# Peptides against a protein of PDB entry 4ASU: the designs that were tried, part 52

Target 1, 270 residues: chain A of PDB entry 4ASU
Amino acid sequence: ATLKDITRRLKSIKNIQKITKSMKMVAAAKYARAERELKPARVYGVGSLALYEKADIKTPEDKKKHLIIGVSSDRGLCGAIHSSVAKQMKSEAANLAAAGKEVKIIGVGDKIRSILHRTHSDQFLVTFKEVGRRPPTFGDASVIALELLNSGYEFDEGSIIFNRFRSVISYKTEEKPIFSLDTISSAESMSIYDDIDADVLRNYQEYSLANIIYYSLKESTTSEQSARMTAMDNASKNASEMIDKLTLTFNRTRQAVITKELIEIISGAA
Target 2, 83 residues: chain B of PDB entry 4ASU
Amino acid sequence: FTFASPTQVFFNSANVRQVDVPTQTGAFGILAAHVPTLQVLRPGLVVVHAEDGTTSKYFVSSGSVTVNADSSVQLLAEEAVTL

## One batch from the design tools (peptide; aimed at target 1 D140 L146 E206 A210)

Design b2_p21_2_s4 (made by RFdiffusion4, then SolubleMPNN; from b2_p21_2, 12 letters changed)
Fold by OpenDDE base, seed 5:
Structure b2_p21_2_s4 (fold): chain B 270 residues (1-270), chain C 83 residues (1-83), chain A 21 residues (1-21)
Amino acid sequence: as target 1 above (270 residues)
Amino acid sequence: as target 2 above (83 residues)
Amino acid sequence: SEAVRQAVLEALRKVAEREAA
């Protein structure tokens, strides 16, 4: 490689390092906000899931319609955030299919569709785009919930798959159950909740769905920003190492060129 | 007793004496060992009676309240403010 | 923004390929 080639590569990598460092800082700021907003969101969301955990809702085996909601975003450069959700979705879809269930998919964030479009395109009901640019709000979750409920797909039960935030260096892809109004209404375990008005129950389920979606979005966002921060940090470090290596190569090559030129001058061959 | 909005937590697995909630079917008080129920909140006043005798008042918008068989309660409001 | 992201991804891929190699 010529000195010119090495110099060009060095310049390119230095520019990349600047970009990755900048992206790290942006991700760090978004992460800090997301983590703060996740604290109440987790209490809120876990509170909403408490009914399903305590009521031990069972879906009859003859019911075959299952909905999978994958939660991620539109934005890349965040490590395995999207692929982890997609992998879990694929696994769940395969398991359900093997059990004779019909599976439909909703993608929250365009990246889910991007990963699954070739293998699961026919199973997608809807994909929500423009996710991840701004922190998710309860209003956003409500819109998603409403669209889901109005989709016309009469699922019996479902799964919401998202990355739960553990720490700045760790997330875990998790699954939480969602149930249709009919499944909840018909569940034997719900008999202890006697004399619930049908309209009340319907409204309750709408809130529950919105609550769970909101919670999943907040977990996903926090996980994503943390993962992006880590990814950009790693990229910056890798770039730094490459810069160091290329700089050494440049210096060695430069010395060789100078030595050659000096020899040519001394020998009179120039 | 858990009382939260999407953006704020007021109570997290706390022990309380009584919670008065405004529901679409009517306002009612949740006491210890209240029968399991699901309700939807209407805009109105929530009053939390703590075990120490203190009373806290909140205004809530829409939401849900769950009373479970184990006497756990989840009050989840879309919006809530301390009064 | 998307062009920059693609450029960064391509650059990172090139770096990864060189390190694997």
Scores: peptide ipSAE 0.020, ipTM 0.827, DockQ to the pose 0.013
OpenDDE base, seeds 1, 2, 3, 4: peptide ipSAE 0.017, 0.019, 0.018, 0.000; ipTM 0.805, 0.813, 0.822, 0.813; seed 4 fails the geometry check

Design b2_p21_3 (made by RFdiffusion4)
Pose (drawn by RFdiffusion4):
Order: sequence, then C-alpha cells, then structure tokens
Structure b2_p21_3 (pose): chain A 181 residues (1-270 with 5 gaps), chain B 83 residues (1-83), chain P 21 residues (1-21)
Amino acid sequence: ATLKDITRRLKSIKNIQKITKSMKMVAAAKYARAERELKPARVYGVGLIIGVSSDRGLCGAIHSSVAIIGVGDKIRSILTFKEVGRRPPTFGDASVIALELSIIFNRFRSVISYKTEYSLANIIYYSLKESTTSEQSARMTAMDNASKNASEMIDKLTLTFNRTRQAVITKELIEIISGAA
Amino acid sequence: as target 2 above (83 residues)
Amino acid sequence: ALEEKLEEYRELIASLPHRTL
C-alpha cells in the first residue's frame, strides 16, 4: 500500500511487459525465417507414435495440443529427444532421430489457425520444419496476449499510485495544520 | 521433373528432356518415357538436359529418385552444390 | 559429431537390399 511498494511493483510489471513485447517481435522475425524455409521443405517431403515439439515454451496451446520416441523435451514433461527450438531444425537433426530408431505435429496454416529408408527421415524433416513455423507464430500471439495482460495490470496499479499519492499529501498537510493549531 | 535438396529447390515440376542420375548400380539416364522405378543414389554428378538443348551440371552426395506410373520424376538429394 | 552420425546413416542406407522393378 505504500508508495515505495507501488513504485517497486510498477517497475516489476513494466519489466515483464517490455520483455513479452520484445518476444512478440522476435517470434515475428523467427516466424518469417521459418516460413521462408518452409516453401522448399514442403516440396521436398512428400513421398508408432511420434510427437513433435520443442524444449522452448511460452508458445500457448502447442505442447498441450499434441496428445524411446518423442521429439521436444516438453512432450515428455506430461508422463527421448532434447535440445530443439533454440535453433532452427536442420536435416542432420532429422537424420539423428532416424538413426536412433503415424506421426503427430502442428501444421502451419497462417498466424492464427493450426491443426494437430531415406524416405522415413524426410517425414521427420517435414514435421520439424512445420512444427517450428507453427511454434513461433503461436508464441507471437502468446506473448502479445501476455503484453496486453501486463499493460492492463499497469493501468490498474497507476490508479492506485495516484490515490496513494494524493492520500500522502493530505496526511502530511493535516499533520502540519494540527501541529500549528 | 523435380530436383530439390533440404536447402534449395533447383527444378519444380519440369518439362525437361532427360536427366543423368547416379545410382547405387552405375548410372541411369532418365528419358521422358521411362519405366516406373524407385532408386537410391550414390556420390555422383547429375546432368540435366534442358528442353532447349542446353546443359545443367550439379553434384549429388546421396538421396532418392522416384519415377511414377505417369511421366513424372522427383529427384531429391541431401546436398547439391555447384561446383 | 552430427556430421559423423550423418555418415553412419548414409552407410546404413547404402547397405540395404533394394528391390528393382
């Protein structure tokens, strides 16, 4: 309730809002990179339960939608392949998955809407390239919604700060008048 | 005729005369009228004879060549670089 | 190490008996 507590909380939530907004544009830039590389990947990969995701969260209902194997550390987190989503998926990554050894992943449509031999590794590569395009655009909206929630929180606290600031001024003034009178 | 690596796409549904291809057993030159077959590649060169008579030379490390019941061929390699 | 695993994968694929049609 003190001004010091409100000033500390404002700076704390502003830090979150700046970070979440900073990841909206990052997901927007990384999604643009992912879609640019998805066009040649879609023309490349055309011709047992496999779950395709990533280690990196903060992407909304992507890991929860997909429901030994399992690529993406967050899919084993419910009940394995680790270290994906930090860097774009290469064919070598799809090859290692095939080397250690009917498939579930998120197909890219747009920014809003989604759906859940040598040839076998091409399917894994097709899923990896589709999944990260899907993971990034969903994260673009998840951090956009978080930036909106943190901004609404700042507005509510600013109104509290103005009430408390007025209440402190009047209190100090009363203590002066009384001390005089 | 479709030729693509994971990195870049060289030909998208040609419309081409013939394509020389490295295969595990020697080499195969795939003409417009070729039997439906499924083959696996080896380290070798790919020569693409264009419809206008010109030539295109690439290199292939490994992959697969697929010629369907119709006049359609899809050649895909892990890496294809010039030169 | 990723390039070495890819070479191992190529060798495994090259060792398979493939049917010719």

Design b2_p21_3_s1 (made by RFdiffusion4, then SolubleMPNN; from b2_p21_3, 13 letters changed)
Fold by OpenDDE base, seed 5:
Structure b2_p21_3_s1 (fold): chain B 270 residues (1-270), chain C 83 residues (1-83), chain A 21 residues (1-21)
Amino acid sequence: as target 1 above (270 residues)
Amino acid sequence: as target 2 above (83 residues)
Amino acid sequence: SMAEKNAEFQALLASLPVPLP
């Protein structure tokens, strides 16, 4: 490589490093906010799931329609955040298909669609885009919940798959159940709640769905921002190492050029 | 007893004596060992009676309240403010 | 609907003599 080529490459990598450092700082700020907002959201979301955990709601085996909701975002450069969710979705879809279930998929965030479109295009009901530009609100979750409920797909049971935040360096892809109104109403374990008005139960289910979606979005966002911060830090470090290597190469190449010129002068003077 | 909104936690697995909630079917008091029930919140006043006799008042929007067989209660409001 | 309930809530909040924080 010529000195010019090395210099060009150095300039390019230095620019990349500047971008990755900037992105790291942005991700760090978003992470700090997301973590703060996750605290109440987790209590709220876990509280909403308490019924399903305590009542041990089961879907009859003869019911075949299953919905998978994958929660991520539109934005890349966050490590394995999207691929982890997609992997779990694929696994769940395959298991359900093997059990003779019909599987439909909803993607929250465009990245899920991008990963699964080729292999699962026929199973997609809807993809929600414009996820991850701003912190998710309960309003956003409500919109998703309402659109799902109004989609016309009469699922019996569903799964929401998202990355649960553990720490700044750790997340785990998890699955939580979603139940249709019919499944909840017909569940034997709900008999202890029997005097519930159908309209009340419907409204309750709508809130439950919105609550779970909101919770999943908050967990996902916190995990994503943390992962992005880490990814950008790693990219910045890798760029730094490459800059050091190229600088050494530049210096060696420069010395070689000088040596060659000196030899030419000496040989031409002979 | 858990009482939270999406943005704020008021009670997290706390022991309380009584919680008065506004529901679509009417306001009712949740006491210890209340029968399991599911309700939807109507905008209105929530009153939490602590075991020490302290009473706290909140204004809530829509949401849900769950009373489980184990006497755990989840009050989840879309919006809630302390009065 | 949740939207209607929220609208009612906002209306009620607006009717309060002291703005809630």
Scores: peptide ipSAE 0.092, ipTM 0.875, DockQ to the pose 0.049
OpenDDE base, seeds 1, 2, 3, 4: peptide ipSAE 0.000, 0.014, 0.019, 0.020; ipTM 0.800, 0.805, 0.839, 0.836; seeds 2, 4 fail the geometry check

Design b2_p21_3_s2 (made by RFdiffusion4, then SolubleMPNN; from b2_p21_3, 9 letters changed)
Fold by OpenDDE base, seed 4:
Formats: structure tokens, sequence, C-alpha cells
Structure b2_p21_3_s2 (fold): chain B 270 residues (1-270), chain C 83 residues (1-83), chain A 21 residues (1-21)
């Protein structure tokens, strides 16, 4: 490689390192905020799921329509955040199909669509874009919930798949159940909740869906920002190592060029 | 007793004497061993009566309240503020 | 576009040596 080539590469990698360092800082700031906002969101979301856990709602086997909601974002450079969700979605879709279920998919964030579109295009109901630019709000979750409920797809049971935040260095892809109004209303385990008005139950379910989506978005966001921070840190370190290697190569090449020039001068060949 | 909004937690698995909630079907008090029920909140006043006799008041917009068979209660408001 | 820049950036990052664990 010529000195010019090495210099060009060095400049390029140094610029990349600057960008990755900057992105790391941005991700760190977003992570810190997301983590703070996750604390109440988790209590809120887990509280909403408490009914389903305690009531042990079961979907009858004869019910065939299943909805899978994958939660991620539009933004890349966050390690395996999107692929982890997509992988679990694929696995679940395959398992459900093998069990004779009809599967439809909703993607929260464009990255899910990007990964699954080729193989699962016919199963996609809707993809929500513009996710991840701003911290998710309850309003955002409500919009998604409303769109889902108004989609016309009458699912019996669903699964929301998202990355649950564990720590700055760890997340876990998890699945939480979503039940249709009909499934909840017909569940035998719900018999202990007697005298529930149908309208009340409908409204309750709408809130429940919004709550769960909101929770999943907050978990996903926190996980994503943490993963991005780590990814950018790793990229910065890798860039640093490459800079060091290229610098050594540059110095060696420079010495070789100088030596060649000196030999040409001494030999009278220039 | 858990009482939270998307952005704030007021009570997390706390023991309380009584919680008064505004629901679409009317305001009711949740006592120990209340029958399981699901309700939707209407805008109004939530009053939490602590075991020590203290009373806390909150304004809520909308949301849900769940009373489970195990006497656990989840009050989840879309918006809530301390009064 | 920002998307194009991000894709280019991703490709560049992918070209960087990954530390062998």
Amino acid sequence: as target 1 above (270 residues)
Amino acid sequence: as target 2 above (83 residues)
Amino acid sequence: SMEEKMEEFRELLASLPVPVP
C-alpha cells in the first residue's frame, strides 16, 4: 500500500472513531433517561400484566388466530436488538403454524419489517415506523393499540415480543401474552371476576393493550440504547486498534520510501 | 396495593387500609378482602387510607383498577397527580 | 439521506476488525 493509501485509510478510520465516540455519548445520555423512565413504566406494565398472570387465561385450542407483535425500532447500530426479536418472532410463528394456527404479524419499528418482510410479507398486518427517534410515550402506545384494535384482524390470542432490560450489559428477549376481548370474556378463569359489564371489560382491555405496549416500548428502548452504547464503544475500540496498526504500517512504509530515495541518490540512479 | 401512572409510582405492593376510586360505574371503596373485580377509572379523586391513619389524595384522569382474588390491587392511571 | 449515511457507516463498521474473543 502506498503512503497515500494508508493516509487515506487512517483519516477515514479516525473519522469513524469520532463518529462512534459521539454516538456512544448520545446513546449513553438516551440510556440514562430511558432507564429512569423505565422504573415507573415497569411497575405500570407489570401491574397491567398481573391479571393475566393471576387469572391464567387460556385460549381454547380451537381458536386459530394468533397475533405476533414485535417491538423494536427504526434505528440500527445496536447489536442484536432487532435480530433477537425477529428470531423469536420467526420461531413463534413457525411453532404456531405447525400447530395449525393462523399467524399475523405487527412490527413496531421498521427494522422488524426489514428483517422479516421477504419471508413473512403475507403475514404482516402493519408496521409502525418512526420509532426510536424520541422516547416512547403513552400516547404512542395508545395510537398503536388503537390501530391494532381497528385493523379488522380478529385475533384470539397474541404475543408481544420485546427486549426486556436487565442491565447495561444484558437484555433478554421476552414474550408477553395479549388476549382478545372475546378470549378474556369467555375464559373460565375469569369467572371469579363476576358482574363485569361488557363495556367496562372492553375499555379495560383497551387500556391493558396500551399499557402492555407502552411497557414493551420502554423496555425495548432502554435495551436498545444500552446495546447501542456498547456497540459504539466496541466500534471505537476497534477503530483505535486499527489506527494503531495502520500507523505502524505508515511508519514502516515511510521508512522504506526514504530508504529507497536515499539509495537512488547514492547510486546516482534518480 | 399498587398505584402507578406510566411516569410515576405512588404505591408499589403496599399495604393500605382502604382505597377509594372513581369508576365509570361509580366510586367505590376497596377494603381488605374485597371481591375480585375489574373497573375503568373516570376522572376524579383517589383517596388512599394508610394503615397508620394518614390519608393521601390524588387526581386521576383515566385508567383501570383490578382487584384480584389474592387481595392484590392494581390501580393504573393514565395520568395522576398528588393533591 | 441519513439512512444512506447510516448504511454506509454500518458497512464501514462491519469492515473494521472484530476483536476475536
Scores: peptide ipSAE 0.024, ipTM 0.845, DockQ to the pose 0.012
OpenDDE base, seeds 1, 2, 3, 5: peptide ipSAE 0.019, 0.023, 0.020, 0.024; ipTM 0.825, 0.825, 0.841, 0.834; seeds 1, 5 fail the geometry check

Design b2_p21_3_s3 (made by RFdiffusion4, then SolubleMPNN; from b2_p21_3, 9 letters changed)
Fold by OpenDDE base, seed 3:
Structure b2_p21_3_s3 (fold): chain B 270 residues (1-270), chain C 83 residues (1-83), chain A 21 residues (1-21)
Amino acid sequence: as target 1 above (270 residues)
Amino acid sequence: as target 2 above (83 residues)
Amino acid sequence: SLEEKKEKFRELLASLPVPVP
């Protein structure tokens, strides 16, 4: 490689490093906000799931319609965030199919569709786009919940799959159950609850769904930003190492050029 | 007793004496021995009576309230403000 | 001449990028 080639490469890598550092800072800022907003959201969301945990709602085996909601975003450069969700969705879909269930899929974020479109296109009901540019709000979750409920697909039970935030360096893909109104209303375990008006139950279920979606979005966002920050940090470090290596190569090459030219001058071949 | 909105937590697994909630079917008080129920909130006043006798008041917009068999309560409001 | 060679060498050195620290 010529000195010019090395210099060009150095410049290119330095530019990449600047970009990755900038992206890291942006991700860090978004992470800090997401983590702050996740605290109350987690309490809120976990509170919404308490009923399902305590009521132990069981879906009859004869009911075959299952809905899988995958939660991610539209944005890349965040490590395995999207692939982890997609992998679990695939696994769950395969298991359910093997059990004779009908499976439909909803993707929150365009990346889910991008990964699963070729293999699972027929199972997709809807994909929600424009996820990840702004922090998710309860309003956003409500819109998703409403669209789901109005999709016309009469699922019996379902699952929402998302990345739960653990720490700056760790997330875990998790699954939480979702139930249709019919499944909840017919569940034997619900008999312990006092006479609940059908309209009340319907409204309650709508809130519950929105709450769970909101929770999942907040977990996903926090996980994504942390993962992106880590990815950009790693990229910056890799660039730094490459710069160091190329700098050494540059210096060696420079010395070689000098030596060669000296020999030519001394030998009279110049 | 858990009372939260999407953006704020007011009570997290706290022990309280009584919670008065505004529901679509009417306002009712949730006591420790209240039967399990599900309700939807209407805009109105929430009053939390702590065991120490302290009373806290909140205004809520909409949401849900769950009373479980184990006497745990989840009050989840879309919007809530301390009065 | 030796002097010409020296000058060529000086010019070469001047044309090369400075070492990167």
Scores: peptide ipSAE 0.084, ipTM 0.839, DockQ to the pose 0.004
OpenDDE base, seeds 1, 2, 4, 5: peptide ipSAE 0.019, 0.023, 0.018, 0.028; ipTM 0.792, 0.813, 0.808, 0.815; seed 2 fails the geometry check

Design b2_p21_3_s4 (made by RFdiffusion4, then SolubleMPNN; from b2_p21_3, 12 letters changed)
Fold by OpenDDE base, seed 1:
Structure b2_p21_3_s4 (fold): chain B 270 residues (1-270), chain C 83 residues (1-83), chain A 21 residues (1-21)
Amino acid sequence: as target 1 above (270 residues)
Amino acid sequence: as target 2 above (83 residues)
Amino acid sequence: KKEKLMEEFRKLLASLPVPVP
């Protein structure tokens, strides 16, 4: 490589490092906000799931319709955030298919569709785009819940798959159950609850679904911003190392050129 | 007793004496060992009676309330404010 | 110039260890 080539590469990598440092800072700010907003959202979401945990709602084996909701975003450069969710979705879909279940998929965020469209296009009901530019709101979750309930797909049970935030350096892809109104109303374990009006139960389920979706979005967002911050930090460090290596190469190459020129002068071959 | 909105937590696994909630079927009081039930919230007043005798008032929008067999209660409002 | 930079950026990112959850 010529001195000019090395210099050009150095300049390019230095520019990349500036970009990654800037992106890290932006991700850090978004992460801090997301983490703060996740605290109440987690209490709220876990509270919504409490019924299903306490009632231990089971779906009869003869019921075959299963819904998978994958939660991520539209935005890249966040490590394995999207691929982790997609991997879990694929695994779940395969397991359900092997069990003779009908599987339909909803993608929250365009990245899920981007990963799964070639292999699972026929299973997709809907993909929600424009996720990740702004922090998710309860209104956003309500829209998704309403769209699902009005889709006409009569699922018996479902799974919502998302990245749960653990720490700034850790997230875990998790699954939470979603149940249809019919499944909840017919569950034997619900018999301990006082006589509940059908309309009340329907409304309750609608809120529950919205609550769970909201919770998943908040967990996903926090995980994503944290992962992006980490990815950009790592990229910046890697760029720094490469700059150091190239600088050494440049210096060595320059010395070699000078030495060659001196030898030519001394030998009279000039 | 857990009482939260999407953006704020008011009570998290707290022990309370009584919670009065506005539901679509009317307002009712949740006491210790209340029978399990599910209700949907109507916009209105929530009153939390603490064990020490203190009373806190909140205005809530729509949402849900769950009373479980283990006496745990989850009050989840879309919006809630301290009065 | 921007495309080359983006390519280099992608290569750089690809070389990064994916944080294993």
Scores: peptide ipSAE 0.029, ipTM 0.862, DockQ to the pose 0.013
OpenDDE base, seeds 2, 3, 4, 5: peptide ipSAE 0.015, 0.027, 0.026, 0.025; ipTM 0.824, 0.870, 0.870, 0.869; seed 3 fails the geometry check

Design b2_p21_4 (made by RFdiffusion4)
Amino acid sequence: AAKEATKAAVKAALEAAAAAA
Pose (drawn by RFdiffusion4):
Structure b2_p21_4 (pose): chain A 181 residues (1-270 with 5 gaps), chain B 83 residues (1-83), chain P 21 residues (1-21)
Amino acid sequence: ATLKDITRRLKSIKNIQKITKSMKMVAAAKYARAERELKPARVYGVGLIIGVSSDRGLCGAIHSSVAIIGVGDKIRSILTFKEVGRRPPTFGDASVIALELSIIFNRFRSVISYKTEYSLANIIYYSLKESTTSEQSARMTAMDNASKNASEMIDKLTLTFNRTRQAVITKELIEIISGAA
Amino acid sequence: as target 2 above (83 residues)
Amino acid sequence: AAKEATKAAVKAALEXXXXXX
């Protein structure tokens, strides 16, 4: 309730809001990279339960929608392949998955809407390239919604700060008048 | 005729005369009228004879060539670079 | 035999692709 507590909390939530807004544009830039590389990947991959996701969270209902194997560390987290989503998926990654050894992944449509031999590794590559395009655009919205929630929180606390600031001024003033009187 | 690597796409549904292709057993030159077959590739060159008579030369490390019941061929390699 | 030779060629190609990564 003290001004010091409110000033500290404002700076704390502002830090979160700046970071979440900073990841909205990052997901927007990485999504643009992912869709640019999805066009040649879709024309390349055309011709047992496999779950395709990533280690990196903060992407909304992507890991929860998909429901030994399992690519993406967050899919084993419910009940394996690790270290994906930090860097764009290469064909070599899809090859290692095939080397260690009917498939579930998120297909890219737009920014809002989604759906859940040598040829076998091409399907894994097709899923990896589709998944990261899906993971990034979903994260773009997830951090946009978080930036909105943190901003609404700052507005509520600013009104508290103005009430407390007014209450401190009047209290100091009363202590002066009474001390005089 | 479709020729693509994971990185870039060279031909998108040609519309081409013939394509020389490296296969595990020697080499195969796929004409417009070729039997439906499924083949796997080896380290070798790919020569693309354009419809206007010109030539295109690429290199292939490995992959697969697929010629369907119709006049359609899809050639895909892990890496294709020039030169 | 032809099937095994194909599997061996595919495996070698995938290993070469993984080494390149």

Design b2_p21_4_s1 (made by RFdiffusion4, then SolubleMPNN; from b2_p21_4, 14 letters changed; failed a check: too like the target's own chain)
Amino acid sequence: SAAAARAEAVLASLKEVAERE

Design b2_p21_4_s2 (made by RFdiffusion4, then SolubleMPNN; from b2_p21_4, 9 letters changed)
Fold by OpenDDE base, seed 5:
Structure b2_p21_4_s2 (fold): chain B 270 residues (1-270), chain C 83 residues (1-83), chain A 21 residues (1-21)
Amino acid sequence: as target 1 above (270 residues)
Amino acid sequence: as target 2 above (83 residues)
Amino acid sequence: AAAAALAQAVRAALQAVAARA
């Protein structure tokens, strides 16, 4: 490599390092906000899931229609955030198919579609785009919930798959159940909740779905911003190490060029 | 008793004497031994009666309330404000 | 547009760094 080539590479990597440092700072600010907003969202979302845990709602085995909702975003550069969700979705879809269930998939965020399109295109109902530019709101979750309910796909049960935030260095891909109105209304364990009007139960289920989606989006967003911050930090460190290596190579190459020029002068004067 | 909105937690697994909630079917009081039920909130006043005799008032929008067999209550409002 | 172009440039650059490591 010529001195010019090394200099060009150094300039390029220094520019990348500036970008990754800036992205780290942006991710850090978004993470701090997301973590703050996750605290109440977790109480709210876990509170909504409490019914399904306490009622021990079981879907009859004869029910074949299963919905998988994968929650991520449109944005890359966040490590394994999207691939972890997609891996869990693939595993779940394969297990359900082996059990003779019909599986349909919904992607929240374009990255899920990008990963699963070739292998699961026929199973995709819808992909929600424009996820992850702004922090998710309850309104966003309600729109997703409403579109799901209006999709015309009459699922019996479902699974929402998302990354739960543990810490700045850790997330876990988790699954939470989603039940159809018919599954909830027919569940024997719901008999203790007698005298529920059908319209009340429908509206309750709509809120429950929106609540779970909202919770999953908040967990996913916090996990994503943390993972992006870490990925950008690692990229910035790797860029720094490469700058140091290239600087050493530049200095050695410069010395070799000078030595060669001196030898050519000495040999040409003889 | 848990009372939260998407953005704020008012009560988290607290013990309370009574909670008055505005539902689509009417306003009712939830006491410690209330039968399991599911209800949808209408816009209105929530009144929380603490064990110490203090009362707190909240305005809620839409949402849900769940009374479970274990006497746990989840009041989940889309929006809620302290009055 | 600028954020997408930047993300692509960063991705291409990170891939070029990872391919050389």
Scores: peptide ipSAE 0.025, ipTM 0.874, DockQ to the pose 0.013
OpenDDE base, seeds 1, 2, 3, 4: peptide ipSAE 0.024, 0.024, 0.024, 0.024; ipTM 0.868, 0.874, 0.872, 0.877; seed 3 fails the geometry check

Design b2_p21_4_s3 (made by RFdiffusion4, then SolubleMPNN; from b2_p21_4, 13 letters changed)
Fold by OpenDDE base, seed 3:
Formats: sequence, structure tokens, C-alpha cells
Structure b2_p21_4_s3 (fold): chain B 270 residues (1-270), chain C 83 residues (1-83), chain A 21 residues (1-21)
Amino acid sequence: as target 1 above (270 residues)
Amino acid sequence: as target 2 above (83 residues)
Amino acid sequence: SEAEALRRAVLEALRRVAARE
């Protein structure tokens, strides 16, 4: 490689490093906000799931309609955030199909569709786009919940799959159950709950769904921003290493060129 | 007893004596060992009676309240403010 | 959006580097 080629490559990598550093800072700022907003959201979301954990709602085996909701975003450059959710969705869908269940899929964020479209297009009901540009709000979750409830697909049981935030360097893909109004209403374990009006239960279920979706979005967002920050940091470090290597190569090449020129001068071959 | 909104936590797994909640079917008090129930909140006043005798008042917009068999309570409001 | 523009810029920059390798 000529000195000119090396210099050009150095300049290119330095520019990339500047971009990755900038992206790291943006991701860091978004992460800090997301983590702060996740704290109350987690309490809120876990509270919403408490009924299902305590009531031990069971879906009869004869009920075959299962809904899988995958939660991610539209935005890339965040490591395995999207692929982890998609992988678990695929696994769950395959297991349910093997058990003779009908499986439908909802994607929150365009990346889920991008990954699963070729293999699972027939199972997709809807994909929610424009996820991840702004921090998710309860209003956003309510819209998703409403659209789901109005989709016309009468599922018996469902699963919401999302990345739970653990730390800046760690997330875990998790699954939480979703139950239809009919499943809850018919569950034997619900008999202990006294005189629940059907209208009350319906409204309660709508809140529950919105709450769980909101929680999942907050977990997903925090996980995504942390993963992006890490990915950009790694990219910046890799760029730094490449710069160092190329700088050494440049210095060696420069010395070789000088030596060659000196030899030519001394030999009279110029 | 857990009382939270999407953006704020007021109580997290706390022990309380009584919680008065505004529901669509009417206001009711949740005492220790209250029968399991599910209710939807209407806009109104929530009063939390702590074990030490202190009372806290909150205004809530809408949401849900769950009383479980184990006497755990989840009060989840869309919006809530301390009064 | 600035974020999308930045993403595109990064992807383009990465592609340029990969193409020169």
C-alpha cells in the first residue's frame, strides 16, 4: 500500500471513530433517561402481572389460539437486541405449532418484521412501526393495546416477549403471559375473586394489557440503549486499534520509501 | 400494598392498615384480609392509612386495583398526585 | 431525523471501510 492509501484509510477510520463516539454519547444520554424512567415503570408493570402470577390462570388444552407479541424497535446498531427477541419468538412459535396450537404474531417495532417476514409472514397479524425514536409513553402502550384488542383475532392465550434490562452490559429476553378476557373469565382460579362485574373485568383487562405493554416497552428501550452504547464503544475501540496498526504501517512504509530514495540517489539511478 | 403510576411509585410492597379507593361502582375501603377483588378506578381521592396512624391523600385519574387472596394489593393509576 | 441521518452516515462509513478492506 502506498503512503497515500494508508493516509486515506487512516482518515476514513478516524471519521468512523468520531461517528461511533458521537453515537455512543447519544445512546448514553438516552440510556440514562430510560433507566431513570424504568424504575417506576418496573414497579408498575410487575404490579400489573401480579394477578396472573397469583391467580395461576390456566388455559384449557382445547384452546388452540395463541398470540405472540415481540417487543423491540425500528432502530438498528444495538447488537443482538432484535435477534434475541426474534429467536425466542421463533422457538415459541415452533413449540406451540408442534403442540397443535394456532400461532399468530404481532411485532412491536419494524425490526421484528424484518427478521421474521420470510419465514413467518403468514403468522403476522400486524407490525407497529415508529418505535424507538422517542421514549415510549403510556399513551403509546394504550394505542398498541387498543389495536390488539380490536384486531379481530380472538386469541385464548398469548405471550409477550421482550428484553428485560439487567445492567448496562446485560439484558435477558423474557416472556410474560397474556390472557384473553374469555380465558380469565372462565378460569377456575378466578372464582375466589368475588362478584366481578363483566364490564369491570373487561375494563380491568384493557388496563392490564396496556400496563404490560408499557412495561415491556420500557424494559426493551433501556436494554436497547445500553446495548447500543456498548456496541458503539466497542466499535470505537476497534477503530482505535486499527488506527494504531495503520499508523505503524505508515511509519514503516515511510521509512522504506526514504530508504529507497536514498539508495537511488546514492546509486546514481535517478 | 403497591401504589404506582407509570412514572411514579408511592408505595412498593408496603404494609398499610387501610386503603380507601374510588371505584366505578363506588368508593370502598380495603382492610387487612379483604376478600379478593378486581376493580377499576374512577377519578377521585385515594386515602392510605399507614400502620403508624399516618394518613396520606392522593388524587388519581383512572386505573385498576387488585386485592389478592394473600392480601397483597396493587393500586395502579394512570395518573396520581399527592395531595 | 438526526438519529436516522446519523445511522445512515455510520452505515455508509462502515460500508466504505469494509469495501477498502
Scores: peptide ipSAE 0.022, ipTM 0.839, DockQ to the pose 0.013
OpenDDE base, seeds 1, 2, 4, 5: peptide ipSAE 0.028, 0.016, 0.024, 0.020; ipTM 0.849, 0.813, 0.849, 0.835; seeds 1, 4 fail the geometry check

